Peptides against a protein of PDB entry 5EIB. Designs and how they scored, part 274

Target 1, 366 residues: chain A of PDB entry 5EIB
Amino acid sequence: VDLEPGTMDSVRSGPFGQIFRPDNFVFGQSGAGNNWAKGHYTEGAELVDSVLDVVRKESESCDCLQGFQLTHSLGGGTGSGMGTLLISKIREEYPDRIMNTFSVMPSPKVSDTVVEPYNATLSVHQLVENTDETYCIDNEALYDICFRTLKLTTPTYGDLNHLVSATMSGVTTCLRFPGQLNADLRKLAVNMVPFPRLHFFMPGFAPLTSRGSQQYRALTVPELTQQMFDSKNMMAACDPRHGRYLTVAAIFRGRMSMKEVDEQMLNVQNKNSSYFVEWIPNNVKTAVCDIPPRGLKMSATFIGNSTAIQELFKRISEQFTAMFRRKAFLHWYTGEGMDEMEFTEAESNMNDLVSEYQQYQDATAD
Target 2, 366 residues: chain A of PDB entry 5EIB as posed
Amino acid sequence: VDLEPGTMDSVRSGPFGQIFRPDNFVFGQSGAGNNWAKGHYTEGAELVDSVLDVVRKESESCDCLQGFQLTHSLGGGTGSGMGTLLISKIREEYPDRIMNTFSVMPSPKVSDTVVEPYNATLSVHQLVENTDETYSIDNEALYDICFRTLKLTTPTYGDLNHLVSATMSGVTTCLRFPGQLNADLRKLAVNMVPFPRLHFFMPGFAPLTSRGSQQYRALTVPELTQQMFDSKNMMAACDPRHGRYLTVAAIFRGRMSMKEVDEQMLNVQNKNSSYFVEWIPNNVKTAVCDIPPRGLKMSATFIGNSTAIQELFKRISEQFTAMFRRKAFLHWYTGEGMDEMEFTEAESNMNDLVSEYQQYQDATAD

## One batch from the design tools (peptide; made by RFdiffusion4, then SolubleMPNN)

Design b2_p25_5_s4 (from b2_p25_5, 11 letters changed)
Fold by OpenDDE base, seed 5:
Structure b2_p25_5_s4 (fold): chain B 366 residues (1-366), chain A 25 residues (1-25)
Amino acid sequence: as target 1 above (366 residues)
Amino acid sequence: APPVVKPAPLYGRLPLTFSLPITAA
């Protein structure tokens, strides 16, 4: 789905364009022009019914519909505005189904779109209420991984999207292959989301290795375990050492010893015990899938529900507040039928979410 | 499109090579 036809042409002409049904390409002509309100109230609202017709048709064809997975950006008007409209409409029609998102967070290091803080804040407001699980994929963290860890001097969107695809493949492993942990979207939510609003995840992937170092790196369970808990491997721009893990899932892929995995996972928890909440028992879950990712002997994917995710929301909130106090570009949103109060409501709800994460960070077992 | 007002070059923006045309409005 896009509000611009050129994106759909790029997908159709791409190496995987043929895996999608032609009739499932729903697109507009005018685009959202990086405006959330165009995506949500005007251009996106004109297109949403056509998307819902496709969603209904595909849902009816499912033997067992678990839920929906959306991949979108929060900086752009289509992914943010129309994406959140679509989430709302799907939630209204399918209230008993899981809503899962891969939400790409904007970064001023990656984009020159001045209004990204508005689009992101307005999107987060919708995601708090209308999603069950949100993987926070931060373009800042992806950039930092590409530059610092992968040793790419000039990271591209292709490099960032490669990390996104690796992460998406990792977190969906249990849904696609036999496994005991998180075999369905609802079980993932039950294991990962102790509080309904606190459903924003920090994903991570291992191994991340620079091309120059690949020949010198062993792929071992200890190295994978150490790397996936490293703050430098988080695909959200948050330091997990500044917060506490509410819940963690680790998904190992490849032929490895389950005993060695369990030993390393116990060791990393014990070493980092101060970074876990003590009042959620058995809050670390581990899965092993014997099927490695393509081109790797083994991998590990990390999913963290951490109170450190508030650093991401604080960053967006600070940028939002600095623009909103100046009434910068508000007329582009209000001109699409949006009220100025919706900005204040979205800011408030995001600040409340930050406060909730802080409360649970500071909570002790009585 | 909202004008892509180039924010003044503050800190050293690491040059991401965007292959997608960010339509600079």
Scores: peptide ipSAE 0.008, ipTM 0.337, DockQ to the pose 0.017
Fold by OpenDDE base, seed 2:
Structure b2_p25_5_s4 (fold): chain B 366 residues (1-366), chain A 25 residues (1-25)
Amino acid sequence: as target 1 above (366 residues)
Amino acid sequence: APPVVKPAPLYGRLPLTFSLPITAA
């Protein structure tokens, strides 16, 4: 789905464009112009029914519909505005299905769009209410991984998207392959989300190795475990050491000893016990799939529900507040049918979410 | 009407080019 035809043509002409049904390409003509309100109330609202017709048809064709997965950007008008409209409409029609998102967070270090803080804040408000699971993928964190860990001198969006695709492949492993942890989307939500609003995850992937170091790196369970818990390996621009993990999932892929995985996962928890909440029992889940990712002997994918994610929301809130106090560009949103109250409600809900994460960070076992 | 300055398209056509060998070549 896109409000611009050129994106769909790029997908169709891509190496995997043929895996999608032609009729499942729904697109507009005008685009959202990086305006959430155009995505949500005007251009996106004109297209949403055509998307819902496709969603219904594909849903009816499922033998067992677990839920929906959306991949979108929160900085742009289509991904943010139309994406959240689509989430709302799917939630209304399928209230008992899991809503999962891969949400690309804007960063001022990677983005030149001045209105991203508005689009992100308005989107986060919708994601808090209408998603069950949200993987927070920060363009800053992806850039930093590409530069620092992968030793790319000039990271591209192709490089960032490759990290995203590897992570998406990792987190969906349990959905695609039979394993001891037959995690469906609902079981993942039950294990990862102790409180309904606190469903924002920090993803990570291992191994991440620079081209120059690949020949010298042993792929071992200890090295995978160490890397996926490293703060520098998080795909959200938050330091887990500034918060506490509510829940963690680790998904290992490849032929490895389950005993060795369990030993390393226990060791990393014990070494980092101060970074976990003590009042959530069995808050670390481990899955092993014998099928490695293509071209790797083994991998690990990390999913963290950490109170440190509040750093991301605080950063967006600070940027939002600095713009909104000046009423900067506000007329572009109100001119598409938005009220100024929707901005204040979205800011309030995001600040409440930050406060909730802080409350659970500071909570002790009674 | 003031010119609706379209914010510059941040996300140009994302090249579908995978440049990262996550896979050992």
Scores: peptide ipSAE 0.006, ipTM 0.376, DockQ to the pose 0.023
Fold by OpenDDE base, seed 1:
Structure b2_p25_5_s4 (fold): chain B 366 residues (1-366), chain A 25 residues (1-25)
Amino acid sequence: as target 1 above (366 residues)
Amino acid sequence: APPVVKPAPLYGRLPLTFSLPITAA
């Protein structure tokens, strides 16, 4: 789905364009112009019914529909505005199904779109209310991984998207291969989300290795486990050492000893015990799938629900507030039928979310 | 209208153009 036709042509011409049904390409003509309000109330609202018709058709073809997965950017107008409109409409029609998102967070290091803080804040407001699970993928974190860890002199969108695809493949492993601990979206939500509003995850992937170092790196369970918990491997631009994990899932892939995995997972929890809440028992879940990812002998994917994710929302909030106090570009949103109150409500709800994360960070066992 | 810098379409191996910090004049 896109509000621009050129995106669909790029997907169709891609190496996997043939895996998608031609009728499942729904697109507009005008685009959102990086305006959330165009995505949500005008251009996106004109297209949403056509998308819902496709969603219904594909849902009816499922023997057992678990839920929905949306991949979108929060900095743009289409992914943010129309994406959140679709989430709302799908939730209204399928209230008993899981809504899962892969939400790409904007970064001033990666994008020149001045209004990204508005689009992101308005999107987060919708995601808090209308998703069950949101993987926060921060373009800043992806860039820093590419530059520092992968030693790419000039990271490309292709390099960032490779990290996103590896992470998405990792977190969806349990859904694609039966017999796993988190074999369905609902069970993942139950294990990962102790509080309904606190469903924003920091993903991570291991191994991450520079091309020049690949030949010298062993792929071992200890190295995967150590790298997976390294703050530098988080796909969200927050430091887990500045917060506490509410819940963690680790998804190992490849032929390895379950005993060795359990030992290494216990060791890393013990080493990092100060970074876990003590009042959520058994808050670390581990899964092992014998099928490795393509081109690797083994991998580990991390899913963290941490109070440190508030750093990401604080960054967006600070940028939003600095623009909104100046009334910068507001006429672009109000001209599409938005009220200035919707900005204030979205800012408030995001600040409330930050406060909730802080409350649970500071919570002690009585 | 300020030039809507179209985000470079994510599809290409386009180098991430660092925006120069917009120094507030």
Scores: peptide ipSAE 0.007, ipTM 0.294, DockQ to the pose 0.018
Fold by OpenDDE base, seed 4:
Structure b2_p25_5_s4 (fold): chain B 366 residues (1-366), chain A 25 residues (1-25)
Amino acid sequence: as target 1 above (366 residues)
Amino acid sequence: APPVVKPAPLYGRLPLTFSLPITAA
């Protein structure tokens, strides 16, 4: 789905374009112009019913519908505005199904779109209420991984999208291979989300290796375990050491010893015990799938529900507040039928979410 | 009125070039 045709043509002409049904390409002509309100109230609202008709048809073809997975950007107008409208409408129609998102967070390192903080804040407000699970994929973290870890001098969208694809493949491993931990979306939510509003995940992937260093790297369980807990491998621009893990899932892929995985996972928890909440028992879950990702002998994917995710929301909130106090660009949103109060409500709810994460970070068992 | 800064173009700073697959080795 897009409000622009050119994205759909790129997908359709791509190497995998034929895996999608032609009738499942729903697109507009005008785009959202990087405006959340245009995506949510005007251009997106005109297209949403046509998308829902496709969603219904595909849902009826499922023998056992678990839920929905949306991949969207929070910096643009389509992914943010229309994406959150679509989430709301799907949740109204399927209230018993899991809503999972891969939400790409904006960064000034990646985009010069001045209104991204508005689009992101308005989107986060909707995601807090209308999703069960949200993977925070931060363009800042992706850029920093490409530049620092992968040693790409000029990261491209192809480079960022490769990291996104690796992460998405990793976190969905348990859904695609029966008998694993978190074998369904609901079980993932039960294991990862101790409090309904605190459903924003910090994903991570290992191994991440620069092209020049690949030949020298041993892929071992200890190395994977150390890397997936490294702040430099987080796909969200947060330091886990500045917060506490509420819950963690680790998904190992490839042929390895379960015993060695369990030993390394215990060692990393013990070494980092100060970065876990003590009042959630058995808050680390581990899965091992014998099937490696394509091109790798083994990998590890990390899913962290950490109070450190508040650093991401604080960054967006600071940028939002600096614009909103100046009433910068508000007329572009209000001109599409949005109320100025919705900005204040979205800012408030995101600040409440930050406060909730901080309260649980500071909570003791005593 | 503050200058109506036009939002930056839809496409971010990063070039829409396909890089070679980062072979996660």
Scores: peptide ipSAE 0.006, ipTM 0.391, DockQ to the pose 0.022

Design b2_p25_6_s1 (from b2_p25_6, 17 letters changed)
Fold by OpenDDE base, seed 2:
Structure b2_p25_6_s1 (fold): chain B 366 residues (1-366), chain A 25 residues (1-25)
Amino acid sequence: as target 1 above (366 residues)
Amino acid sequence: MKEKEEKKKELEEKAKKIEAERAAE
C-alpha cells in the first residue's frame, strides 16, 4: 500500500515483486506530502476502503488468522497517517486479532523532513491505543550502527533496510518455524507485554553485518549472547542501562547446544540483574531454532520490553514540543481537517506513556 | 509508606496475574 504509484512499481519490478498478488497492490496518485493529516483524513481516507477489501479477502483465505503485521515509517505521511488509519480500521473490524507493527522511528540524522516530530507523535498516540505489539526500529540507532559498528562512512537507506530486514527475520523466527517459544502472535504478547500500554519493544540483532560484507569471524554462543545484550546492537536509540527490562525474549538461530545457550543466558541475566525488574517472574524467554538465517552459521535476535524505551519517546516529545509551541507548519494539518486539540492529546498520551515506564522502572519489590 | 505498600500490593497482584496467564497458555 502506498499513496504514490512509483513505490508500488519499484516493489513490483523488484526481485520479490512476483510473490505478491497483482490485485493486492493498492496505491493512490497524490501522495501524503509528508503530512500525517493527508494520510489519515484525506488522501489516505479515500484509499482505505480499497485496502480493507483486500485485507478482508486475504483474511477469509486464511486457515487460522492470528492477526496482522504492519511495516511502516512514522516520519512520512503515508506510513504514519495512512498506516495508523489502517490499524484503527482493522482493529474496529477484527477486535479479537493481534495487531503487530514494525514502526520505523524518524531521525534528524537520516531525514530532512521538518514535520517528522508531528507525524511520529500523532502515530505513537494511535499505536498506544490500537496495537498489541510494536517493534520500535529507530533510524537514529540504525544510522549509529551503520556508522559506528559497520564503519560505513555514508550510510544509505539500503544499509538501514538491511538491518531492518535482518531484525524482522529474527523476531519472526518463532512464528515461521514449528516447535518454538512464542509460536504465535498471542503467545508472544502474553510473554512480552505485562501491561497493555507497555507494548513497545527494542529489537537487537547479532551478528551485525552489512550487505556484501562477508564476516569471516565465526561467532560463538557466548559472543552472540554478549553482543545481543550490548546497547550498541539495539535497533532503538535508547540505552538499556538507563532503564529496567520488564521482559526479554532471545531467539537463537543455527546449530548450537541448547545447554550452552541456557548457561550463557543465565550468566548474562545474573551479570545484568540490576537492569531487570525483580517483581516479574521468569521474565526472560529463550528460543533456539536449528535453521540459521541465510548467509550466517548462527545468529541471535533480542526482543526487549525495557523502561529505557522512554528515551526514544522523550526525544520525539522534545522535538514535537519545540515545533508545536511555535505553531510551525500547524496550518498544513488543520487545513486537512485536524484540530489543535488532537496534537495536545497525542503529546499528553506520549508523556503519560513515558510516566508509566518511569513508574515501573522505579517500582521495587521492597 | 502507605502509598508504597499499596503500589507494592498492586504490582504483586499484577505479577501473579501475568504468571497465571503465562502458565495457562
Scores: peptide ipSAE 0.024, ipTM 0.535, DockQ to the pose 0.010
Fold by OpenDDE base, seed 5:
Structure b2_p25_6_s1 (fold): chain B 366 residues (1-366), chain A 25 residues (1-25)
Amino acid sequence: as target 1 above (366 residues)
Amino acid sequence: MKEKEEKKKELEEKAKKIEAERAAE
């Protein structure tokens, strides 16, 4: 789905364009122009019914519909505005189904779009209320991984999207292969989301290896475990050491000893015990899938529900507040039928979310 | 102190409920 026809042509002409049904390409003629309101109330609202018709058709073809997965950017008007409209409409029609998102967070280091803080804040407000699970994929973290870890001098959107794809493949492993931990979206939600509003995940992937060091790197369970918990491997620009894990899932892929995985997972928990909440029992879950990812002998994917995710929301809130106090660009949103109150409500709800994470971070056994 | 202890108890009760839900699946 896109509001711009050119995006669909790029997907259709791509190496995997043939895996999608032609009738499942829904697109507008006029893009959202990086405006959330244009995506949510005008151009996106004109297209949403056509998307819902496709969603219904695909849902009816499912033997057992678990829920929905949306991949979108919170910086752009289509992904943010139309994406959150679509989430709302799907939630209204399928209130008993899981809503899962892969939400790409904007970064000033990656995009020149000045209004991204508005689009992100307005989107987070919708995601807090209308999603059950949200993987926070931060363009700042992706850029830093590409530059610092992968040694890419000039990271491209292609390089960032490669990390997104690896992460998505990792976190969906249990859904794609039978007999795994979190084999369905509801079990994942029960295991990962202790409090309904606190459903924002910090994903991570191992191994992350520069092209120059690939030939010298052994892939071992201890190394994967250590790297998976390293802040430098997180796909969100948050330091887990500044917060506490509410819940963790670790997904190992490849032929390895389950015993060795359990030993290393216990060791890393014990070493990092100060970074876990002690009042949630059995808050770390581990899965092993014998099927490695393409091109790797083994990998590990991390899913963390951490109170450190508040750093991401604080960054967005600070940028939002600096623009909103100046009433910068507000006329672009109000001209599409938005009220200024919706900005204030979205800011308030995101600040409440930050306060909730901080409350659970400070909830120690003392 | 008292408010922190009450909040801790509330969190421990929520955690037990979550554990029971996870053990039932």
Scores: peptide ipSAE 0.031, ipTM 0.580, DockQ to the pose 0.010
Fold by OpenDDE base, seed 1:
Structure b2_p25_6_s1 (fold): chain B 366 residues (1-366), chain A 25 residues (1-25)
Amino acid sequence: as target 1 above (366 residues)
Amino acid sequence: MKEKEEKKKELEEKAKKIEAERAAE
């Protein structure tokens, strides 16, 4: 789905264009112009019914509908505005189904879009209310991984999207291979989301290795386990050491000893015990899938529900507040039928979310 | 002291609820 045809033509003409049904390409003509309000109230609102018709058709053809998975950017107008409209409409029609998102967070290091803080804040407001699970993929963290860890001098969107794809493949492993932990979206939500509003995850992937060192690196369970818990491997721009994990899932892929995985997972938890809440029992879940990812002998994917995710929301909120206090660009949103009050509501709800994370961070059993 | 004990009870109750929800599925 896009409000611009050019993106759909690029996907359709791409190496994987044939994996999608032609009738499932729904697109507009005018675009959102990086404006959330265009995506949500005007251009996106005109297109949403056509998307819902496709969603209904595919849902009716599904033998066992678990829920929905959206991948979108929160910086742009289409992914943010129309994406959140679509989430709201799907949630209204399918209130008992899981809403899962891969939400790409904007970064000033990666994009020159001035209004990204508005689009992100307005989107997060919708995601808090209408999603069950949100993987926070921060373009800042992806850029930093590409630059620092992968040793890419000039990270490209292709390099960032490769990390996103690896992560998405990792977190969906249990959904794609039967007999795994978190084999369905609801089970994942129960394991990962102890509090309904606190459903924002920091993903991580291992191995992350520079092209020059890949051939010399042995992949071991200890190295994967250590790397996936490293703050530098988090795909959300927050430091887990500044917060506490409410819940964690680790998904290993490849031929490895379950015993070795369990031993290493126990060791990493013990080493990082100060960074877990002590009042949530069995808050770390581990899965092993014998099928490695393409081109790797083994991998590990990390899913963390951490109170440190508030650093990401604080960054967005600070940028939002700095713009909103100046009434910068507000006329672009109000001109699309949006009320200025919705900015204040979205800011408030994001600040409440930050406060909730902080409350659980400061909550000790002692 | 009282405030810590109330907060501890609240956390224990939340923990039990979470554990029960995880055990029921």
Scores: peptide ipSAE 0.027, ipTM 0.543, DockQ to the pose 0.010
Fold by OpenDDE base, seed 3:
Structure b2_p25_6_s1 (fold): chain B 366 residues (1-366), chain A 25 residues (1-25)
Amino acid sequence: as target 1 above (366 residues)
Amino acid sequence: MKEKEEKKKELEEKAKKIEAERAAE
């Protein structure tokens, strides 16, 4: 789905364009122009019914519908505005189904779009209320991984999207291979989300290896485990050492010893015990799939529900507040039918979310 | 003290509920 036709042509012409049904390509003629309100109230609202018709048709074709997965950017008007409209409409029609998102967070290091803090804040407000699980994929963290870890001097959107794709493949492994931990979206939510509003995850992937060092790196369970818990491998721009993990899932892929995985997972938990809440028992879950990713002998994917995710929301809130106090560009949003109060409500809800994470971070068993 | 004990109880009850939900699935 896009408000711009050219994006759909790029997907159709891509290596995997043929796996999608032609009728499932829904697109507008006029883009959102990086305006959330244009995506949510005008251009997106005109297109949403056509998308919902496709969603209904595909849902009816499912033997067992678990829920929905959306991949979107929170910086742009289509992914943020229309994406959150679509989430809201799907939640209204399917209130008993899991809503899962891969939400790409904007960063000034990656995009020059001035209004991204508005689009992100307005989107987070919708995601807090209408999603069950949100993987926070931060463009800042992706850029930093590409530059520092992968040794890419000039990271491209293609390089960032490669990390996103690897992460998405990793976190969905349990859903695609029966008999695994978190084999369905609901079980994942129950395992990962101890409090309904605190459903924002820090994803991570291992191995992350520069092209120059790939030939020399032995992939071992200890190395994967160590890298997966490294703060530099988090695909959300927050330091897990500044917070506490509420819950963690680790998904290993490839032929490895389950015993070795369990030993390494126990060791890393013990080593990092101060970064876990002590009042959630069995808060680390581990899965092993014997099928490796393409081109790798083994991998590990990390899913962290950490109170450190508040750093991401604080960053967005600070940028939002600095713009909103100046009333910068507000007329572009209000001109599309949005109320100025929705900005204040979105800011408030995001600040409440930050306060909730801090409250649980400071909660001790004693 | 009382607020901390109430929060602890609420967290323990939530933890038990989460464990029960995880064990029932």
Scores: peptide ipSAE 0.023, ipTM 0.486, DockQ to the pose 0.010

